# Peptides against a protein of PDB entry 3J47: the designs that were tried, part 54

Target 1, 121 residues: chain A of PDB entry 3J47
Amino acid sequence: IRLTNQLKSLKGLQSKLKDVVEYLDKVINKELPINHTILGKLQDVFNLLPNLGTPDDDEIDVENHDRINISNNLQKALTVKTNDELMVIYISNLVRSIIAFDDLIENKIQNKKIQEQRVKD
Target 2, 26 residues: chain B of PDB entry 3J47
Amino acid sequence: NAQYHLLVKQGDGLLTKLQKYGAAVR

## One batch from the design tools (peptide; made by RFdiffusion4, then SolubleMPNN)

Design b2_p16_7_s2 (from b2_p16_7, 12 letters changed)
Fold by OpenDDE base, seed 2:
Structure b2_p16_7_s2 (fold): chain B 121 residues (1-121), chain C 26 residues (1-26), chain A 16 residues (1-16)
Amino acid sequence: as target 1 above (121 residues)
Amino acid sequence: as target 2 above (26 residues)
Amino acid sequence: QLLDQMLQKLAELQKL
């Protein structure tokens, strides 16, 4: 249920991002007037995105298309890194829960043995 | 990918063992 | 009791 809801939310976010890209393409093609309020909110979202590395001031001559591709590759690499880190945290928590459960089973077995010994005395 | 699937499979194996032990203590 | 609650939480996590 929770994973299914997260996947549904992520699919909804992906659809909204696609609609934003289609809107930006129409604005670039001069088919629609620039909505300054939408542009401001997009700029806020881009400013809240981890700064996909300031290109060191020394590469002024990379065509805008190559900069967009580098930014997309860095965003993908950061997304993969974040996903891997979250997976390591999840596995670590699972292993800790397993160890705590094993210790609880062993403690119950020991307590049962102590009770059985007290009933024989 | 492959190392992740191996770690998940090891976790599932441990979970299955713990479920068997929990059922034997019940 | 505590063991059963942990097993139930694990079963809920598997159903997610």
Scores: peptide ipSAE 0.295, ipTM 0.845, DockQ to the pose 0.065
Fold by OpenDDE base, seed 1:
Structure b2_p16_7_s2 (fold): chain B 121 residues (1-121), chain C 26 residues (1-26), chain A 16 residues (1-16)
Amino acid sequence: as target 1 above (121 residues)
Amino acid sequence: as target 2 above (26 residues)
Amino acid sequence: QLLDQMLQKLAELQKL
């Protein structure tokens, strides 16, 4: 039962990571705004990843030590991969904020020019 | 790692400039 | 280029 639940949780995590990557691609392509709730949930998953590698202290069979090391290396590689994904999201947010600000600047300049013209007439 | 932190730091500097200007526009 | 354009627009707005 416990191993089946761990495998199900890992498959669920893999599916969620795929959904995050797909969401990231949509954000990079400017199809969707960044959802802060998805980012927060992703960060929470990362903070929980170190805790997913604690097998309860019952039965160090020497054959499990190599499998545990492979699992820990895979978890570390997944953590690095998603830190890179989070960085791409962060940069994409910055670029979007920059563009939105350029538009706000241009709108303010235009509004000021219209007001100055109305005072001269 | 170091390039990542540099890029994040540059982005935060831009965001801070953006925020200061957004406050001056109000 | 884009960053320089933003800084220039920012300077124009500070002058207005």
Scores: peptide ipSAE 0.302, ipTM 0.861, DockQ to the pose 0.070; fails the geometry check
Fold by OpenDDE base, seed 5:
Structure b2_p16_7_s2 (fold): chain B 121 residues (1-121), chain C 26 residues (1-26), chain A 16 residues (1-16)
Amino acid sequence: as target 1 above (121 residues)
Amino acid sequence: as target 2 above (26 residues)
Amino acid sequence: QLLDQMLQKLAELQKL
């Protein structure tokens, strides 16, 4: 029962990760705004992933060790892939914040110039 | 890893420049 | 004011 639930959760995570990638591609292409709720739920799933990988110490038959290694390698590969995706989101947000800030600074400079001109007239 | 750190470092550098510019426009 | 708030949010994001 526990292993089937882990596999179902992992498949659900993989599906969500695919949806996040597709969403990121749309955000990169400026087709959609960033959905912070999907990102937060993904982070929560990742914070719970370390807790999904602890089998209680009952009977490690040698056949389970290869499945655990494959599961750990897949989990590690998924963690790396998601870290890369989170990084792309972070950078995209950083760049957007920088552009918005630059525009704000330029607008402030223009407003200051307009005020200085009005004081001279 | 190395590309990640480089990209983060570039972002931080741009952020620092932006902060300096924001302070100069005060 | 808005610029300063954005700078503060950005500094908070760097601290996380």
Scores: peptide ipSAE 0.306, ipTM 0.859, DockQ to the pose 0.117
Fold by OpenDDE base, seed 3:
Structure b2_p16_7_s2 (fold): chain B 121 residues (1-121), chain C 26 residues (1-26), chain A 16 residues (1-16)
Amino acid sequence: as target 1 above (121 residues)
Amino acid sequence: as target 2 above (26 residues)
Amino acid sequence: QLLDQMLQKLAELQKL
């Protein structure tokens, strides 16, 4: 349930990011006029993202392309780190479940042996 | 990537052993 | 019974 909800939320975020990129590409190609309401919502999303150093809309200098790549690399690195941490937690919980199940099997074997002895007496 | 696949494979191997023991205790 | 519930939870976790 929690992991499935996180995966669903992440897939929803990925879909929205794809829609945003597709919209921005259409605006760059002059196929659509700049919608200020969509731009304002994008700014709100960027302000809620850990400050990825995207400068305000007024300086599209060639330096911004390298900063956007560095920002995307930092976000990717943070995403990879978070995935690795979640993986370690998942494996740790799997191992705990295996140990608890092994102990349960051993307890069930012992209980069967005790019952078989009581039926022979 | 490779270490992850190795850890997953080890977990699957332990789970398979555990399933065999669980079936033998039924 | 408890063993079967644990196996079922593990199978659900693997299917997710």
Scores: peptide ipSAE 0.289, ipTM 0.852, DockQ to the pose 0.065

Design b2_p16_7_s3 (from b2_p16_7, 10 letters changed)
Fold by OpenDDE base, seed 5:
Structure b2_p16_7_s3 (fold): chain B 121 residues (1-121), chain C 26 residues (1-26), chain A 16 residues (1-16)
Amino acid sequence: as target 1 above (121 residues)
Amino acid sequence: as target 2 above (26 residues)
Amino acid sequence: QLLDEMLRKLEALQAE
């Protein structure tokens, strides 16, 4: 039971890391708008969080159960923290991209105004 | 959770505005 | 605010 639960938790973490990598690749390739996939993956983490904590009720010494629960809670907390950090980095990059695009648009508007003025002269 | 969803919603709103600007500049 | 002002400027330039 303990090894099976640890293996299941590790597989869950591995799946989540794989999902994060696949998302980063899709973002780099411009295949998806970054926000919906991060949100979906965060939802998937939250939906998997209850499933990471159901031991089948067969005889585990209370001391081993507490250590497993603490380790699983710490791993969950670290996963949430990592997701929050990745989200902050993502939003920061999005805002930077928006500002850069805004500046590009303003430059295009200014160039159009300069051309229109030159045609009137 | 709620603060995260709010922040994501704000980001989506900005992205939608950005898309409208990109369409108007074409 | 800045993005809304830029949208308004683009709409004005598209109406000319």
Scores: peptide ipSAE 0.315, ipTM 0.844, DockQ to the pose 0.095; fails the geometry check
Fold by OpenDDE base, seed 2:
Structure b2_p16_7_s3 (fold): chain B 121 residues (1-121), chain C 26 residues (1-26), chain A 16 residues (1-16)
Amino acid sequence: as target 1 above (121 residues)
Amino acid sequence: as target 2 above (26 residues)
Amino acid sequence: QLLDEMLRKLEALQAE
């Protein structure tokens, strides 16, 4: 019963993580707006992951290591992938903000030049 | 990690430049 | 580069 419940909870977590990745992919593709609440929860998950990955507690048997390591490495790999996706979103937004601001500056410069020309005429 | 921090640092540098430009345009 | 050029243009327009 206890082991079956843990496996069910882990499968539920995996499904939820997949849904988050799919959501982030849609945000990267500009299909959905950035939800700051989802981003914050994802950062919280990231901050909790270092507690799942201490490789520094000595001594439990070499044969159980492969399946637990595959699960932890897969979760770490999915986490890294999700972080990279969030970074791509962040940078894409930053670059868009920069471009929009550059265009605003250029428009202001042009408007000032047009006003100065109208005062000279 | 290092590439991440470099990219964030570049973004912050650009944002700081952008903020200086915004202050000069006001 | 583009941003730095835009700054320079703005600073020049403020100095006039």
Scores: peptide ipSAE 0.273, ipTM 0.839, DockQ to the pose 0.065; fails the geometry check
Fold by OpenDDE base, seed 1:
Structure b2_p16_7_s3 (fold): chain B 121 residues (1-121), chain C 26 residues (1-26), chain A 16 residues (1-16)
Amino acid sequence: as target 1 above (121 residues)
Amino acid sequence: as target 2 above (26 residues)
Amino acid sequence: QLLDEMLRKLEALQAE
């Protein structure tokens, strides 16, 4: 029962990680806006990942231990990849915010210049 | 790691400039 | 560069 529940939880986690990667790809492709709440939760998940690799001291047969270690290493590698994708999204949004703000500033400067010219006429 | 921190630091510098502009435009 | 130019333009407009 306990091992079956752990395997089910791990499969659930793998499915959720896949959904996260798919969401990140949609955000990179500009199909979806960045959701700060989702990003915060993802960061929290990644900060907890170093602790998710503690095997509870249940006697895992040596043949399952190698497969579990490979799976955990692959999951760690997928986590690093997802962190890199999150970084690219963060930078992309930062750059967009900067551009939008530069445009807002230039628009305000132009509006002020037009008002000053109207007062001189 | 180091390139990430450099890029984040550059982004934070730009955000700080952005905040100063936003305060000047208010 | 663009941001620094925009800052300088805003500072000039606030000094006027």
Scores: peptide ipSAE 0.294, ipTM 0.848, DockQ to the pose 0.071; fails the geometry check
Fold by OpenDDE base, seed 3:
Structure b2_p16_7_s3 (fold): chain B 121 residues (1-121), chain C 26 residues (1-26), chain A 16 residues (1-16)
Amino acid sequence: as target 1 above (121 residues)
Amino acid sequence: as target 2 above (26 residues)
Amino acid sequence: QLLDEMLRKLEALQAE
């Protein structure tokens, strides 16, 4: 039972990491806006990861303390890595919104210049 | 931590610029 | 640089 649950958790994590990478690549390539639903599902997976890595609170044998520390360190490292990935997505979208806004501003400036030239002629 | 806060501050600076431009386009 | 130039152009267009 324990080994099967660890293998299932690892397969779930691997699938989710693949989905995050594929989403990041689509975001980098400008093919998709941020889907808030993907962000929410990512947060839900992170909130469920502590619950998937907690052995039932009923068998704290002192010999598991090193395994619990290794699992907690791995979980913390994965959480930090995903927070960094989410930040990169957030910053990338902020930069895209700024560029799109800059293009809108330049288009308005050009349209105003064209109207002013038409009034002087 | 320090690099994170620097990136957040840079993002806030860009957002403030974006808001100023948005007010100028209205 | 580009953003600051666009801000300056917008401020000039609001002063007209």
Scores: peptide ipSAE 0.271, ipTM 0.847, DockQ to the pose 0.064; fails the geometry check

Design b2_p16_7_s4 (from b2_p16_7, 11 letters changed)
Fold by OpenDDE base, seed 4:
Structure b2_p16_7_s4 (fold): chain B 121 residues (1-121), chain C 26 residues (1-26), chain A 16 residues (1-16)
Amino acid sequence: as target 1 above (121 residues)
Amino acid sequence: as target 2 above (26 residues)
Amino acid sequence: LLLDQMIEKLNELKKE
């Protein structure tokens, strides 16, 4: 039962990671805004990943230890990949915020110039 | 790890500059 | 670079 639940959780994580990558590509392409809910769920997954790598101490034979180590290494590799993906989201959000702010600055500069022209007329 | 933290730190620095500007623009 | 130039332009516009 535990192994089946771990495999199901891993498949669920893999599916979520795929959905996040697809979402990231849409955000990079400016097709969609960043969904804070996806980011929050991804952070929660990241915080839970260290806990998924600790099997609680219940007796499982040496053949399962190699499979558990492979699962933990795969989970660690998935964690690193998820971290890189979160970083790309964060940078994409940051860049979007900077561009929006640049546009706001330029708009304010233009509004000041228009007011100065109206005071001179 | 170190490059990641550096990139995040640069991003946070830029966001802080952006926030200071936004407050000066208000 | 661009953001620093924008901040500099703001400081000029705030001094007027």
Scores: peptide ipSAE 0.304, ipTM 0.853, DockQ to the pose 0.071; fails the geometry check
Fold by OpenDDE base, seed 3:
Structure b2_p16_7_s4 (fold): chain B 121 residues (1-121), chain C 26 residues (1-26), chain A 16 residues (1-16)
Amino acid sequence: as target 1 above (121 residues)
Amino acid sequence: as target 2 above (26 residues)
Amino acid sequence: LLLDQMIEKLNELKKE
């Protein structure tokens, strides 16, 4: 139950994130007008993320191309690190579920053997 | 990346074996 | 190894 609910919540988050990316691509391509309410909620999500390199709107100087590359590398490194941590947790939970299921089936086999012995007596 | 995909593939193989086994026990 | 042995035991029990 708990693992299924977490997986459902994560799938729901992934779907919503995909819808946001698709919306942003349509806005960048000028296919849709900028919706200020969606943009405000997106800004709130970015403000809750540890400052993933929105350059403050002051100073488009040529030094910012290296800072944007460093920020994108830091964001990629943090995303990769978070993905690796989530993967280790996922595999650990999968292995625990496999062991618990193995034990449950061994118990069911033992219970069947005990019933078969009682029918032979 | 390659070690990640290998580890995920091994986990999926174990999960598939586990599902077949659970269906046979039911 | 343990899971493969358990799968084999279940396949035997399914043939009876």
Scores: peptide ipSAE 0.266, ipTM 0.834, DockQ to the pose 0.094
Fold by OpenDDE base, seed 2:
Structure b2_p16_7_s4 (fold): chain B 121 residues (1-121), chain C 26 residues (1-26), chain A 16 residues (1-16)
Amino acid sequence: as target 1 above (121 residues)
Amino acid sequence: as target 2 above (26 residues)
Amino acid sequence: LLLDQMIEKLNELKKE
């Protein structure tokens, strides 16, 4: 039950993320007008992503076209890292669920053997 | 990517074995 | 290993 719910939630998240990417591609291609509400929610998600570029408060210098690319690369690298961590957690929970089910089945077999022995006595 | 797919495939193999076992216990 | 041993034990019990 728990594992099936986690897999369903992860599939739902993956589908929703795919829909967001497809929407962004249509906006980039000028096929659809920018929905400000969706863009605002995406900005909120990006702002809840730890601001991976607070440069400490030293140097306002006006040539930061390169800093936007560095911030995007860092955000991409951290999105990949977060995805890898979530995958490791998912697999760890899968393995734990498998072990717990294996132990449950072994306990069921032992209990059945004990009952069969008690019926023979 | 390749290591992830390998790990997922191993997990699916274990899950399939476990499902067969759970069906044999019923 | 443990899972394979448990599957084998169940197959034996199903044959009796």
Scores: peptide ipSAE 0.288, ipTM 0.836, DockQ to the pose 0.088
Fold by OpenDDE base, seed 5:
Formats: sequence, C-alpha cells, structure tokens
Structure b2_p16_7_s4 (fold): chain B 121 residues (1-121), chain C 26 residues (1-26), chain A 16 residues (1-16)
Amino acid sequence: as target 1 above (121 residues)
Amino acid sequence: as target 2 above (26 residues)
Amino acid sequence: LLLDQMIEKLNELKKE
C-alpha cells in the first residue's frame, strides 16, 4: 500500500513536471503569456529539490551507490535544465518589461508634445 | 554558472536604468 | 538605442 501510493505520487509529479515544461515551451514560443504564479511554484519546487536528495542514512548497500549517483546526476541535470529554463523566463520577462517601459515613455513624450502644442495655440 | 551571473547582472543593470528613467518621467 | 534616445529626449524636456 505505501509503495503503491509513493509510485502514484511520483507519477503524478512527473506528469505535472511535463505539463510545466510544455507550458514553458509555449511561453518561449510566445503562444502564451508568462504566468508568474506558475513560475513562483516552480521556484518553490526547485528550492525543495535539495531536500529530496537526502534519504536518511539507513543501510548503504554498495549496489545503491550507483543508483544514488545516477539519481543525483539526473537530479543535477534536471536542476541545471530547470535553472536554464528559469533564466530564459527571467530574460523574457526583463525584455517585456523594457519594451512596456519604452512604450510608456513614448506615450509620456507624446502627451507632453500635445500639451505644448495646446499652449502655443 | 559564470555566463548566468553575467546575464543576470546585465539584466539588473538594465532594470536599474529603467527605474531611474521611470523616476525622471514622474 | 531606442531607450537611449528616449532618455535623451526626456533630459531635454526636463531642462525646459
């Protein structure tokens, strides 16, 4: 019962992670706007990932060292991949913020020109 | 790692310039 | 480039 529930939870997590990757790809392709709530939850998951790498010190049979090293290397590779994805999102948000600010400035300059023209008439 | 920190630093520099400009437009 | 031009125009408008 406990092992079956853990496997079901892990499969659920894997499915959710796949849905997140698919969402990130759509955001990169400009098909969807960036959802800050999804990003915040991804950061929280990432901050919890170091805590998933400590199984308590109960009985290191030498056969588990290779599985733990493969799991740690996979987790490190997933960590690097997630960090790269978060970076791309951060840059994308920064660029969008710069463009939106540039547009706001242009709108203010135009509004000032309109006011100056109204004072000269 | 180093390229990431450089890119983040460049982004923060742009954000700071943006904030200074936004304060001057007020 | 565009942002720098906007900054310059705003600095001109602030001196008037």
Scores: peptide ipSAE 0.277, ipTM 0.843, DockQ to the pose 0.059

Design b2_p16_8_s1 (from b2_p16_8, 9 letters changed)
Fold by OpenDDE base, seed 5:
Structure b2_p16_8_s1 (fold): chain B 121 residues (1-121), chain C 26 residues (1-26), chain A 16 residues (1-16)
Amino acid sequence: as target 1 above (121 residues)
Amino acid sequence: as target 2 above (26 residues)
Amino acid sequence: MELIKEMEKKLAELQA
């Protein structure tokens, strides 16, 4: 049971990491605006989180159930926190990329203006 | 949550503007 | 906070 839950949690984390990578690849490829898809997939992960914590109803003493629920709730809370932190890091990197691209566009506009002035002289 | 969604919306607005400028500079 | 402020500044520069 504990190993299976850890494996499920790891698979969930792996899926989320894969979603982040796939999203990053789509951003690199200029195919999608960043915001709604990450949030939607995060919501999907949150909606799947209740399903990750249902052990099948076979005979667990009531005292172990509370400890497992607390451990699962803490692990869920830690997973949520980690996902939020990763998401903040992701947005921060995205914003840095946007700023760098904006600066590149501005530099290109300035270079074009300088070329147009040189053709008029 | 709400502040995060707001930040994320602002980032999309910037990205959309940046894409328009990138298209106008080509 | 600082990164948000930089985004707002860049947004204003793109609007001018």
Scores: peptide ipSAE 0.326, ipTM 0.853, DockQ to the pose 0.096
Fold by OpenDDE base, seed 2:
Structure b2_p16_8_s1 (fold): chain B 121 residues (1-121), chain C 26 residues (1-26), chain A 16 residues (1-16)
Amino acid sequence: as target 1 above (121 residues)
Amino acid sequence: as target 2 above (26 residues)
Amino acid sequence: MELIKEMEKKLAELQA
């Protein structure tokens, strides 16, 4: 149950992220008008992402374009890192579920053997 | 991407088997 | 794969 719900939630998040990317691509291609409410919510999500480049207040002189590219690269790197961490957690929970199930089978085998022995005595 | 999808698919397959066995042990 | 086969075997032993 818990692992299935986590996998379902992750698949749901992945689908929603795909829908957001597809929407942004359509906006970039001028196929759809910009929805300011969706952009505001996306901006809130990006602002809740750790500000991946507060430059220390001392580098006022890097052209805004290079800062945007560095921020995008760092955001991509942290998205990949977060995805890898979530994958490791998923695999770890899957392995723990398999081990716990093997232990349950072994416990049932032992209980069956104990019952069979009690019927022979 | 492809390796991730393969790993998730393998995990889903294992989970489905685990659920079938858990139902048969009950 | 091997662990799953072992679990399948243990399950068959419980059903017998």
Scores: peptide ipSAE 0.300, ipTM 0.850, DockQ to the pose 0.120
Fold by OpenDDE base, seed 4:
Structure b2_p16_8_s1 (fold): chain B 121 residues (1-121), chain C 26 residues (1-26), chain A 16 residues (1-16)
Amino acid sequence: as target 1 above (121 residues)
Amino acid sequence: as target 2 above (26 residues)
Amino acid sequence: MELIKEMEKKLAELQA
């Protein structure tokens, strides 16, 4: 039961990561704004990933050790992939903030020029 | 990890340049 | 402008 839930959670995470990547591609293409809810869910996944990789000390058998190592490696790989996705979100937010700030600066420069022109007339 | 930190650092550097530009326009 | 170009370049480098 626990392994099936972990696999289901992992599949759910993988699907959500795919949705985030697809969303990020749309954000990079300037088709959509950054969804903070997706970012929050991705952060929640990051906080849960370390907890998914620690088997609580419930007993039994050497054959599970290779599967646990594979699961931990997959979780690490997913953590790395999710880090990369968060990074792309961060950069996309940064770029958007930069553009918005550049526009704000340009608007201020234009407003200053208009005021200087009105004082000369 | 190191590339991520480098990218974040570069982004922060860009944000700092942007803040300086905003302060110069203020 | 130049800062935006540098950001666009970095975004392109991340997509590659």
Scores: peptide ipSAE 0.335, ipTM 0.866, DockQ to the pose 0.042
Fold by OpenDDE base, seed 3:
Structure b2_p16_8_s1 (fold): chain B 121 residues (1-121), chain C 26 residues (1-26), chain A 16 residues (1-16)
Amino acid sequence: as target 1 above (121 residues)
Amino acid sequence: as target 2 above (26 residues)
Amino acid sequence: MELIKEMEKKLAELQA
């Protein structure tokens, strides 16, 4: 239940991020007008992200490319770390499921043996 | 990446086996 | 791998 809900929430987040990227691409291509309400909500999301250096619009200097690369590397590192943590949780839940099924199988074998013994008496 | 995909593939194979076992236990 | 083989063995015992 908890892992399934986390996975569902993550898939929902991934879908929303895809919709945001598609919207931004349409805005960049001038296919859609800039919606200030959507931009404000995106700014709020970016402000909640650990310093993805928004280049302040006033310094187009070569240092911004290195800051964007550092930010992308940090985001990638956080994504990798989160994926590794989710993987460990996934393995742990698989192992627990295996143990629970093993116990269920053993219990069914024992119950079958008890029934076969009762039919022979 | 490659180790992750291998682990997921192994887990899915195991889950499929577990599902077959659970169906035979019903 | 070993745990998967053990589970396969226990299923075969349940189907017999």
Scores: peptide ipSAE 0.261, ipTM 0.848, DockQ to the pose 0.114

